# Peptides against a protein of PDB entry 3VA4: the designs that were tried, part 15

Target 1, 107 residues: chain A of PDB entry 3VA4
Amino acid sequence: EPIGQLRLFSGTHGPERDFPLYLGKNVVGRSPDCSVALPFPSISKQHAVIEISAWNKAPILQDCGSLNGTQIVKPPRVLPPGVSHRLRDQELILFADFPCQYHRLDV

## One batch from the design tools (peptide; aimed at target 1 R30 I43 L67)

Design b2_p9_5_s1 (made by RFdiffusion4, then SolubleMPNN; from b2_p9_5, 6 letters changed)
Fold by OpenDDE base, seed 2:
Structure b2_p9_5_s1 (fold): chain B 107 residues (1-107), chain A 9 residues (1-9)
Amino acid sequence: as target 1 above (107 residues)
Amino acid sequence: MAAFLASQL
């Protein structure tokens, strides 16, 4: 059962895409076996991880030492590799230059 | 998209 969702906004890459997020580690990356597969050259093979420990806890986002970084949009913040960031509902994230939004699902 | 764009202004 998905607990959250990561939305990749539409852009030059194509239309909007929604990725379900589950309990445990949801890897964001270019590799096709990632939970959130972003098949773009500026995305690292394993770019970041969204870890959800429980349905009632905020997910933790960590950059995995990506080449082009992970950023929070508002307030602006570049995430240092391996540093835990607790995601807020509706939070806007940049993986490299790709804008995404996390939201909690009501299940 | 709108929320993202607004947040970047």
Scores: peptide ipSAE 0.057, ipTM 0.712, DockQ to the pose 0.028
OpenDDE base, seeds 1, 3, 4, 5: peptide ipSAE 0.055, 0.053, 0.054, 0.052; ipTM 0.715, 0.709, 0.711, 0.715

Design b2_p9_5_s2 (made by RFdiffusion4, then SolubleMPNN; from b2_p9_5, 5 letters changed)
Fold by OpenDDE base, seed 3:
Structure b2_p9_5_s2 (fold): chain B 107 residues (1-107), chain A 9 residues (1-9)
Amino acid sequence: as target 1 above (107 residues)
Amino acid sequence: SAAYLASQL
């Protein structure tokens, strides 16, 4: 079973989507082979990565040098490329202009 | 949920 989830909220692109997150590197990007595949032009092929090293540790989010950036919503912050950001449960993230939410699953 | 997102943005 997945130990985390990334939710893409509904919008002009379509309905809400939930992506399971597993131990290891979960790549977020436009490429279809990404763990979190967001097939939108404003998303880089390999946009960001959510790395989960253990079920009891906070995941690490890194922007991969994306064109349109990765941002934390609260408090607002643009993530510099390659800088580790420790994700909090229920954290709101913008990949380009697509709002998402990370959720830790209770498994 | 969308409602939750709206409350945080």
Scores: peptide ipSAE 0.183, ipTM 0.753, DockQ to the pose 0.026
OpenDDE base, seeds 1, 2, 4, 5: peptide ipSAE 0.155, 0.158, 0.163, 0.152; ipTM 0.751, 0.759, 0.735, 0.754

Design b2_p9_5_s3 (made by RFdiffusion4, then SolubleMPNN; from b2_p9_5, 6 letters changed)
Fold by OpenDDE base, seed 2:
Structure b2_p9_5_s3 (fold): chain B 107 residues (1-107), chain A 9 residues (1-9)
Amino acid sequence: as target 1 above (107 residues)
Amino acid sequence: SAAFIAAQL
């Protein structure tokens, strides 16, 4: 069962989408085989990765050298490629210009 | 989205 969730907020692209996150690597990208598939041209095929090592540990977000970047919204921060960022519950993330939110599930 | 705006406030 999923232990986290990534929400893509609604926008000009369409309605809100929720993606389950599991133990291990959850790849965010345009490629259809990504765990979090964001089929938009500004998203890299393999854009970022959310790695969850245990249910009680903060996930690690890394940008994978994406073209249009990965940012934390509040406080604002651009993530350098390959640098680990520990996600906080309810953290707001921009993949390119697409706003998302991570939240931990109570399971 | 409204949810995004609310989350940022």
Scores: peptide ipSAE 0.102, ipTM 0.762, DockQ to the pose 0.026
OpenDDE base, seeds 1, 3, 4, 5: peptide ipSAE 0.071, 0.079, 0.071, 0.054; ipTM 0.739, 0.748, 0.736, 0.726

Design b2_p9_5_s4 (made by RFdiffusion4, then SolubleMPNN; from b2_p9_5, 5 letters changed)
Fold by OpenDDE base, seed 5:
Structure b2_p9_5_s4 (fold): chain B 107 residues (1-107), chain A 9 residues (1-9)
Amino acid sequence: as target 1 above (107 residues)
Amino acid sequence: LAAFIAEQL
């Protein structure tokens, strides 16, 4: 059962997509076997990871040394590679230039 | 971008 969700907002790339997030490591990247597969050239094959260690703990986002970076929108922050960022509910994230939103599922 | 994101909220 999913613990959270990552929404990719609609844009020039196509329609909105919602990705379930599970316990463990949810890899964000261009590779098709990523949990959050974003098949766009500006996304690194393994771009970032959202790790959920327990249902009652905030997920940890880390950039994996991506080419075009990972940023938090509000307040604006570029995430240094490998540095743990604790995700807040409803947090807005840019993977390269792709806007996404994390939210916790209350299931 | 900021305006776009705001519209999605």
Scores: peptide ipSAE 0.039, ipTM 0.689, DockQ to the pose 0.029
OpenDDE base, seeds 1, 2, 3, 4: peptide ipSAE 0.039, 0.038, 0.036, 0.037; ipTM 0.693, 0.688, 0.679, 0.690

Design b2_p9_6 (made by RFdiffusion4)
Pose (drawn by RFdiffusion4):
Structure b2_p9_6 (pose): chain A 107 residues (1-107), chain P 9 residues (1-9)
Amino acid sequence: as target 1 above (107 residues)
Amino acid sequence: SWHDWNHAP
């Protein structure tokens, strides 16, 4: 069962798309092989990873050296490549120019 | 080489 959710907000690309997040590595990228496939040209083929050790542990987000970056929306931050960031519930993240929101599920 | 590939549109 999914233990989290990555919401890609509605935009030029159409209505909101929701992606389940599971225990283990959840790769965000453009490649259709990615756990979270965002098939837009500005997204890197392997853009970021969301690692989840347990349903009761905060996911760790890292940028994988993406071209157009990964940012935390509030407080505004750029995530340097390879630096771990613990995700909070309802935290807004940008992958390139695409805003998303992480939600923890229950349980 | 990997960065070129990874960042290609």

Design b2_p9_6_s1 (made by RFdiffusion4, then SolubleMPNN; from b2_p9_6, 5 letters changed)
Fold by OpenDDE base, seed 5:
Structure b2_p9_6_s1 (fold): chain B 107 residues (1-107), chain A 9 residues (1-9)
Amino acid sequence: as target 1 above (107 residues)
Amino acid sequence: SEAALNWAP
């Protein structure tokens, strides 16, 4: 069962989409086989990864050397490629210019 | 949304 959720907010690209996050690696990218598939030109085929090692641990977000970057919104910060960022509940993330939000599921 | 308020391109 899912441990968390990544929400892609609605925008010019279309409506809101919610992606379940599971134990292990949840790849964010333009490729259709990504766990979080964002089929947009500005998203790298393999853009980032959200790794959940255990249900009781905060997920780790890493940019995978994406072209247009991964950023934390509050406070604003560009994530260097390959550097682990511990996600906070309700964290707002930009993949390229696409705003998303992570939240922990109470399961 | 909060994202819209907090995000500046």
Scores: peptide ipSAE 0.055, ipTM 0.733, DockQ to the pose 0.032
OpenDDE base, seeds 1, 2, 3, 4: peptide ipSAE 0.051, 0.055, 0.051, 0.048; ipTM 0.725, 0.739, 0.734, 0.716

Design b2_p9_6_s2 (made by RFdiffusion4, then SolubleMPNN; from b2_p9_6, 5 letters changed)
Fold by OpenDDE base, seed 2:
Structure b2_p9_6_s2 (fold): chain B 107 residues (1-107), chain A 9 residues (1-9)
Amino acid sequence: as target 1 above (107 residues)
Amino acid sequence: SELAANWAP
């Protein structure tokens, strides 16, 4: 069962989409085999990873050395490649220029 | 939205 959700907000690319997040590594990227597949040219094939080690622990977000970066909106910060960032519930994230939001699910 | 306030002109 999903432990979290990553929402891709609506935009020029199309409507809003929700991606389930599971225990383990959830890869975000352009490659179709990614857990969170964002099929857009500005997204790296393997862009970032959201790792969830337990249902009651905050997920860890890491940029995987993406071309166009991963950023946190509030407070604003660019994530250096490979540096762990603990996601807060409702946290807003930019993968390249695509705004997303992490949501913890009650399970 | 807060997102727009921070990243959208």
Scores: peptide ipSAE 0.043, ipTM 0.682, DockQ to the pose 0.031
OpenDDE base, seeds 1, 3, 4, 5: peptide ipSAE 0.041, 0.041, 0.041, 0.042; ipTM 0.674, 0.704, 0.686, 0.689

Design b2_p9_6_s3 (made by RFdiffusion4, then SolubleMPNN; from b2_p9_6, 5 letters changed)
Fold by OpenDDE base, seed 1:
Structure b2_p9_6_s3 (fold): chain B 107 residues (1-107), chain A 9 residues (1-9)
Amino acid sequence: as target 1 above (107 residues)
Amino acid sequence: SELAENWAP
């Protein structure tokens, strides 16, 4: 079962979507085989990765050298490529211009 | 959050 959830908020692209996050690597990207598939031209094919460990359920977010970047909203911060960021519950993330929210599931 | 208020349904 999923350990976390990534919510893509509704926008001009369409309605809200929720993506389950599992143990291991959850790749965020435009490619359809990504765990979190964001089929938008401003998203890199492999944009970022959210990795969840069995021993530490707090996810680690890394930008994969995306073209349009990955940002934390509050406090504002651009994530340098390859640098680990520990996600907090309910944290707001921008992949390019697309706002998302991480939610830790109680499992 | 402000972003959630602006973007969430």
Scores: peptide ipSAE 0.045, ipTM 0.699, DockQ to the pose 0.029
OpenDDE base, seeds 2, 3, 4, 5: peptide ipSAE 0.042, 0.043, 0.043, 0.039; ipTM 0.684, 0.711, 0.680, 0.668

Design b2_p9_6_s4 (made by RFdiffusion4, then SolubleMPNN; from b2_p9_6, 5 letters changed)
Fold by OpenDDE base, seed 1:
Structure b2_p9_6_s4 (fold): chain B 107 residues (1-107), chain A 9 residues (1-9)
Amino acid sequence: as target 1 above (107 residues)
Amino acid sequence: SALAANWAP
């Protein structure tokens, strides 16, 4: 049962895509076996992780030492590798230069 | 999307 959703907005790369997020670690990356597979050259194979625990359904985002970084849009902030960021509902995230949005599902 | 246009770099 998905607890959240990560939306990749449409852009020059192609159409919008929605990825379900589950309990545990949801890896964001270019590798095809990632939970959130973003098959773009500027995305690291293992770019970031969104972890959702049973105790706290608000996800924790960590950059995994990606080449092109992970940023929060509002307010603008580059996430240092390995530093936990608690995601807010509707939060806008940049993985490299790809805009995404986290949405908490009311399940 | 409109959001992407507003907040994308």
Scores: peptide ipSAE 0.053, ipTM 0.738, DockQ to the pose 0.033
OpenDDE base, seeds 2, 3, 4, 5: peptide ipSAE 0.048, 0.050, 0.051, 0.030; ipTM 0.717, 0.729, 0.733, 0.647

Design b2_p9_7 (made by RFdiffusion4)
Pose (drawn by RFdiffusion4):
Structure b2_p9_7 (pose): chain A 107 residues (1-107), chain P 9 residues (1-9)
Amino acid sequence: as target 1 above (107 residues)
Amino acid sequence: DAFLDRQLH
């Protein structure tokens, strides 16, 4: 069962798309093979990873050296490549120009 | 340009 959710907000690309997040590595990228496939040209083929060790542990987000970056929306931050960031519930993230929101599920 | 090709193409 999914233990988290990545909400890609509605936009030019159409209505909101929701992606389940599971224990283990959840790769965010443009490739259709990615656990979270955002098939938009500004997204890197392997853009970021969300790693979840347990349903009761904070996911760790890292940028994989993406071209257009990964940012935390609030507080505003750029995530340097390879630096771990613990995700909070309802935290807003940008993958390139695409805003998303992480939600922890229950349980 | 090589980095762009690797990432996006």

Design b2_p9_7_s1 (made by RFdiffusion4, then SolubleMPNN; from b2_p9_7, 6 letters changed)
Fold by OpenDDE base, seed 5:
Structure b2_p9_7_s1 (fold): chain B 107 residues (1-107), chain A 9 residues (1-9)
Amino acid sequence: as target 1 above (107 residues)
Amino acid sequence: SAEAARALE
């Protein structure tokens, strides 16, 4: 049962994609075995991680030392590698240039 | 995309 969802908005790459997020570490990256697989050259093989430690706690986003970075949109902030960022519901995130949105699911 | 543009407004 997913606890949250990460939406990759549609773009030149293709249509919208929705990725379920589960308890534990949800790796975002270009590698096909990532929980959130973004098969694009500007995405690092292991780009970032969204960790959900409990259903009633906000997920933690960390950049994994990606080449093209991870950013929060509002307010704009580049995430330093390895620094924990508590995700807010409806948070807008850029992995490299790819806009995504996190939202909490009602479970 | 229009979807992304709306989200980023």
Scores: peptide ipSAE 0.116, ipTM 0.776, DockQ to the pose 0.030
OpenDDE base, seeds 1, 2, 3, 4: peptide ipSAE 0.098, 0.105, 0.114, 0.051; ipTM 0.768, 0.768, 0.774, 0.687

Design b2_p9_7_s2 (made by RFdiffusion4, then SolubleMPNN; from b2_p9_7, 5 letters changed)
Fold by OpenDDE base, seed 2:
Structure b2_p9_7_s2 (fold): chain B 107 residues (1-107), chain A 9 residues (1-9)
Amino acid sequence: as target 1 above (107 residues)
Amino acid sequence: DAERARALE
């Protein structure tokens, strides 16, 4: 069962979409085989990864050397490639220019 | 918060 959720907010690309997050590595990218598939040109094929090691631990977000980057919105910060960022519940993330939000599920 | 995220586009 999913432990978390990544919400892609609505925009010019279309309506809001919710992606389930599971234990292990949840790859974010343009490739259709990614756990979080964002089929947009500005998203790298393998853009970032959200790793969840346990239900009671904060997920770790890492940029995978993406072309257009990964950013945390509040407080603002650009994530250097490969540097671990522990996600907080309700954290807002930009993958390239696509706004997303991480949500911890109550399981 | 969502609006803040969108403002960064």
Scores: peptide ipSAE 0.138, ipTM 0.758, DockQ to the pose 0.039
OpenDDE base, seeds 1, 3, 4, 5: peptide ipSAE 0.112, 0.101, 0.094, 0.119; ipTM 0.751, 0.744, 0.735, 0.762

Design b2_p9_7_s3 (made by RFdiffusion4, then SolubleMPNN; from b2_p9_7, 7 letters changed)
Fold by OpenDDE base, seed 4:
Structure b2_p9_7_s3 (fold): chain B 107 residues (1-107), chain A 9 residues (1-9)
Amino acid sequence: as target 1 above (107 residues)
Amino acid sequence: SARRRAALE
């Protein structure tokens, strides 16, 4: 069962979408086989990864060397490629210019 | 090319 959720907010690209997050690596990217598939030109094929372990259900977000970057909104911060960022519940993230929100599920 | 640029994303 999903441990978390990544919400892509609605925008010019279309309506809101929710993606379940599971134990292991949840790849965010433009490639259709990504766990979080964001089929937009400004998103890298392999953009970022949200990794959730059994011993620590707080996700670790890493940018995978994306072209247009990954940012945390509050406080504002650009994530250096490959550097682990522990996601907080309700954290707001920008993948390129696409605003998303992580939500921890009670499971 | 546009295709190459897209591939770099």
Scores: peptide ipSAE 0.154, ipTM 0.778, DockQ to the pose 0.408
OpenDDE base, seeds 1, 2, 3, 5: peptide ipSAE 0.145, 0.137, 0.133, 0.136; ipTM 0.774, 0.767, 0.768, 0.770

Design b2_p9_7_s4 (made by RFdiffusion4, then SolubleMPNN; from b2_p9_7, 7 letters changed)
Fold by OpenDDE base, seed 3:
Structure b2_p9_7_s4 (fold): chain B 107 residues (1-107), chain A 9 residues (1-9)
Amino acid sequence: as target 1 above (107 residues)
Amino acid sequence: AARAAAALE
């Protein structure tokens, strides 16, 4: 069922958490109904979205106008709101200051 | 640097 996975690395907030990603829109945010629910005050209620249109297509990451931003680690880049970024396998992402990693599942 | 809380965002 899941097409990908988003890993939130361990930190002062607690242990590592892995979130399955499915076809369609996977919303990242503080709201508990988000697919990737990150219940931290620096995360916007609707922070970003990872959209997967097909199992054989790279996901698209967009910042949703978050307060504290979404960044790609390498090469370093702040994502402007609403601008599509095609995720690479093993991509490292910062939602606010929380480091995460996307990886494609072998399905 | 500490980030501001997104209380209303």
Scores: peptide ipSAE 0.156, ipTM 0.804, DockQ to the pose 0.342
OpenDDE base, seeds 1, 2, 4, 5: peptide ipSAE 0.125, 0.097, 0.141, 0.074; ipTM 0.786, 0.755, 0.804, 0.689

Design b2_p9_8 (made by RFdiffusion4)
Pose (drawn by RFdiffusion4):
Structure b2_p9_8 (pose): chain A 107 residues (1-107), chain P 9 residues (1-9)
Amino acid sequence: as target 1 above (107 residues)
Amino acid sequence: VAAWVASLL
């Protein structure tokens, strides 16, 4: 069962898309093989990874050296490549120019 | 540079 959710907000691309997040590595990228496939040209083929060790542990987000970056929306931050960031419930994230929101599920 | 950008996008 999913233990988290990545919400890709509605936009030019159409209505919101929700992606389940599971224990283990959840790769965010453009490749259709990615656990979270965001099939938009500005997204890197392997853009970021969300690693979840347990349903009761905060996911770790890392940028994988993406071309257009990964940012935390609030507080505003750029995530340097390879630096771990613990995700908070409801935290807004940008992958390139695409805003998303992480939600922890229950349980 | 071009090959490197193509590997990412």

Design b2_p9_8_s1 (made by RFdiffusion4, then SolubleMPNN; from b2_p9_8, 4 letters changed)
Fold by OpenDDE base, seed 5:
Formats: C-alpha cells, structure tokens, sequence
Structure b2_p9_8_s1 (fold): chain B 107 residues (1-107), chain A 9 residues (1-9)
C-alpha cells in the first residue's frame, strides 16, 4: 500500500522511526495529525509536504514556510518556501536539524 | 549515507 518511506535517523531525540508515504500529500510537521509527525519544538506545525502524484513518478518535496527550514544534504541546498523539489531515491533531507532519508518502496 | 548527514549536523 505505501509507495515510499521517510526514515528519521536516530539521534538525541530517540531511535530511528520509519514513516510510510502514500499517494497524495504527506505532511511533515510537529502536529500529531501529520502523516510524518515529528513532535519536536524546532519543527513547524506544518513544516513541509511530500506529494506523490503517481507510483511511478518521483515525489515532490516543498517547504511550507517553516521557521527552521528544509534542506537537501547532497548537494547542499536550502529549499525556498513553496518551491518544488523532485526527490531522488535515497535522498537525505534535513527538516530543521532532523536528518531524514527518503526511499522508494518496491510495489 | 547517515555519516554524511551526521557531518552536516
């Protein structure tokens, strides 16, 4: 059923967590009702969104005007709010200072 | 890799 996965790496906040990603908008944020709920004060209530329009199309990541930003690690890039970024498989992302990795699932 | 992320932080 899930098309992709977002992994939050382990850190001082706790152990690794994996979040399934589905067709449509997968909101990343501090709010508990987010698809990817990151309950940390440096994460905005609605921080970013990963939109998957089709199983065979790369997801689109957009920062939602977060306070502490969204960054791509390699190559390093701060994502301006609302600008579409096509996610690559295995891409490393920072939501504020929280390291994550996207990967495509075999479905 | 996770190591690359750790270096960024």
Amino acid sequence: as target 1 above (107 residues)
Amino acid sequence: SAAEVAAKL
Scores: peptide ipSAE 0.041, ipTM 0.716, DockQ to the pose 0.033
OpenDDE base, seeds 1, 2, 3, 4: peptide ipSAE 0.035, 0.039, 0.038, 0.036; ipTM 0.691, 0.695, 0.696, 0.694

Design b2_p9_8_s2 (made by RFdiffusion4, then SolubleMPNN; from b2_p9_8, 5 letters changed)
Fold by OpenDDE base, seed 5:
Structure b2_p9_8_s2 (fold): chain B 107 residues (1-107), chain A 9 residues (1-9)
Amino acid sequence: as target 1 above (107 residues)
Amino acid sequence: SAAELAAKL
């Protein structure tokens, strides 16, 4: 049962995609075996990780030393590699230049 | 939209 969802908004790359997030580590990256697979050249093979330790705790986002970075939109902030960022519900995230949104699921 | 705003950043 997924605990959250990461939405990749539609763009020049194609339509919107929704990725379920589960307990544990959800890797975001270009590699096809990533939980959140973003097969785009500007995304690092292992770009970032969203870790969910419990259903009632906010997920933690960390950039994994990606080439093109991970940013929070509001307020604007570039995430340094390995630094934990607690995700807020409906938070807008940029992986490289790809806009995404996290939201918790009501389960 | 949120997506449009984010895409400009």
Scores: peptide ipSAE 0.051, ipTM 0.745, DockQ to the pose 0.036
OpenDDE base, seeds 1, 2, 3, 4: peptide ipSAE 0.019, 0.035, 0.032, 0.030; ipTM 0.565, 0.692, 0.679, 0.671

Design b2_p9_8_s3 (made by RFdiffusion4, then SolubleMPNN; from b2_p9_8, 4 letters changed)
Fold by OpenDDE base, seed 5:
Structure b2_p9_8_s3 (fold): chain B 107 residues (1-107), chain A 9 residues (1-9)
Amino acid sequence: as target 1 above (107 residues)
Amino acid sequence: AAAELASKL
């Protein structure tokens, strides 16, 4: 049962994609075995991780030392590698230049 | 709208 969702907005790359997020580590990256697989050259093979420790706790986002970075949109912030960022519901995230949005699911 | 805003950053 997914606890959250990461939405990749539509763009020049194609249509919107929704990725379920589960308890544990949800890896974001270009590698096809990532939980959130973003098969684009500007995305690192292992770009970032969204860790959900419990259904009632905010997920933690960490950049994994990606080449093109991970950013929070509001307020604007570049995430240093390995630094924990607590995700807010509806938070807008840039992985490289790909806009995404996290939201919690009602389960 | 959200995507457009994010894409500009």
Scores: peptide ipSAE 0.059, ipTM 0.764, DockQ to the pose 0.036
OpenDDE base, seeds 1, 2, 3, 4: peptide ipSAE 0.026, 0.030, 0.048, 0.037; ipTM 0.615, 0.647, 0.733, 0.689

Design b2_p9_8_s4 (made by RFdiffusion4, then SolubleMPNN; from b2_p9_8, 5 letters changed)
Fold by OpenDDE base, seed 1:
Structure b2_p9_8_s4 (fold): chain B 107 residues (1-107), chain A 9 residues (1-9)
Amino acid sequence: as target 1 above (107 residues)
Amino acid sequence: EAAEIAAKL
């Protein structure tokens, strides 16, 4: 059962996509075996990780030393590699230049 | 849509 969702907004790359997020580590990256597979050249093979613990359904986002970075939109902030960022519901994220939104599921 | 994205940002 998914605990959260990551939405990739539609853009020049194509239509919107929704990715379920589960307990544990959800890797964001270009590699096809990533939980959130973003098959785009500017996305690192293992770009970032969204980790959801049993104690707190609010995920922790970490950039994994990606080439083109991970940013929070509001307020604007570049995430240093390996530094934990607690995601807020409806938070807007840039992986490289791809806008995404985290949504907490209340199932 | 770009407009929808811009509205959310």
Scores: peptide ipSAE 0.041, ipTM 0.719, DockQ to the pose 0.028
OpenDDE base, seeds 2, 3, 4, 5: peptide ipSAE 0.040, 0.041, 0.036, 0.040; ipTM 0.709, 0.715, 0.697, 0.695

## One batch from the design tools (peptide; aimed at target 1 P41 I43 N68)

Design b2_p10_3 (made by RFdiffusion4)
Pose (drawn by RFdiffusion4):
Structure b2_p10_3 (pose): chain A 107 residues (1-107), chain P 10 residues (1-10)
Amino acid sequence: as target 1 above (107 residues)
Amino acid sequence: VHIPPVSDDP
């Protein structure tokens, strides 16, 4: 069962798309093989990874050296490549120019 | 947050 959710907000690309997040590595990228496939040209083929060790542990987000970056929306931050960031419930993230929101599920 | 211009990834 999914233990988290990545919401890609509605936009030019159409209505909101929701992606389940599971225990283990959840790769965010353009490649259809990615756990979270965002099939937009400005997204890197392997853009970021969300690692989840347990349903009761904060996911860890890292940028994988993406071209257009990964940012935390609030407080505003750029995530340097390879630096771990613990995701908070409801935290807004940008992958390139695409805003998303992480939600922790229950349980 | 500021969103910079983006480019297509190769």

Design b2_p10_3_s1 (made by RFdiffusion4, then SolubleMPNN; from b2_p10_3, 6 letters changed)
Fold by OpenDDE base, seed 2:
Structure b2_p10_3_s1 (fold): chain B 107 residues (1-107), chain A 10 residues (1-10)
Amino acid sequence: as target 1 above (107 residues)
Amino acid sequence: MEVPPVVPAP
């Protein structure tokens, strides 16, 4: 069962989408085989990864050397490739020009 | 929300 959720906010690309996040590595990218598939030109094929090691642990977000980067909105900062960032519930993230929000599910 | 400028990724 999903432990978390990544919401892609609505925009010019279309309506809001919710992606389930599971134990292990959840790859974010343009490639269709990614757990969080964002089929948009500005997203790298393998853009970032959200790793969840346990249901009671904060997920770890890492940029995978994406072209257009991964940013945390509050406080604002660009994530250097491979640097671990522990996600907080309701944290806002920018994958390239796509705003998303992480939500911890009640499991 | 302000979004940064981007280009298509390879």
Scores: peptide ipSAE 0.284, ipTM 0.847, DockQ to the pose 0.755
OpenDDE base, seeds 1, 3, 4, 5: peptide ipSAE 0.271, 0.283, 0.266, 0.252; ipTM 0.836, 0.844, 0.839, 0.832

Design b2_p10_3_s2 (made by RFdiffusion4, then SolubleMPNN; from b2_p10_3, 5 letters changed)
Fold by OpenDDE base, seed 2:
Structure b2_p10_3_s2 (fold): chain B 107 residues (1-107), chain A 10 residues (1-10)
Amino acid sequence: as target 1 above (107 residues)
Amino acid sequence: MEIPPVVPAP
């Protein structure tokens, strides 16, 4: 049962895509075995991780030393590798040049 | 925010 959702907005790559997020580590990356697989050249094989420890706790986002980085949109800031960022509902994130949005699901 | 320039990752 998914606890959250990561939306990849539509763009030149194609239409919008929604990825379910579960308890534990949800790896974001270009590798096909990632929970959130973003098969694009600018995305590192292991780009970032969204860790959800419990349904009633905010997910933690960490960049994994990606080449093109991970950024929070509001307020704007680049996440240093390994630094924990607590995601807020509807938070906008940039993985390299791909804008995404985290959404908390009702469970 | 502005989307930064990117390059293919290894």
Scores: peptide ipSAE 0.443, ipTM 0.913, DockQ to the pose 0.883
OpenDDE base, seeds 1, 3, 4, 5: peptide ipSAE 0.408, 0.406, 0.373, 0.369; ipTM 0.901, 0.902, 0.889, 0.887

Design b2_p10_3_s3 (made by RFdiffusion4, then SolubleMPNN; from b2_p10_3, 6 letters changed)
Fold by OpenDDE base, seed 3:
Structure b2_p10_3_s3 (fold): chain B 107 residues (1-107), chain A 10 residues (1-10)
Amino acid sequence: as target 1 above (107 residues)
Amino acid sequence: MFVPPVRPAP
C-alpha cells in the first residue's frame, strides 16, 4: 500500500502523472527502473531519492548530485546534494525543469 | 512558476 504520492504536473511532455511512494527508498530519475521514472533528457539517471521510514514520519528528499538540480518552490531553495530535506504535505518540488507535488496519503 | 534553464543530463 502506498504511503505517499508524487504528482508530475501536466506540461509539454503530456498529461499529469501520479506516482505511488512506498516505505523505503523511492528513486526519482530518468532510468526506467526508478520508482519515479521521469524519462526526460534534463533529468539525471538517478536524480533524487525520497525515503519514507514510517507512515507517520515526514519523508526525506535528497538530491543525488543531479546535473540540473532539485529545488523547493515555497520558499525557493536549491537543495544541496546529499542534504536531507523533510517533505511537507503538498510541497512543490522542481526536478530540473519539471514541477511536481508531494502528497501524504491517509494510511 | 519559474522554470530554470536546463541542459541534457548524463
Scores: peptide ipSAE 0.312, ipTM 0.838, DockQ to the pose 0.758
OpenDDE base, seeds 1, 2, 4, 5: peptide ipSAE 0.305, 0.310, 0.296, 0.311; ipTM 0.834, 0.838, 0.830, 0.837

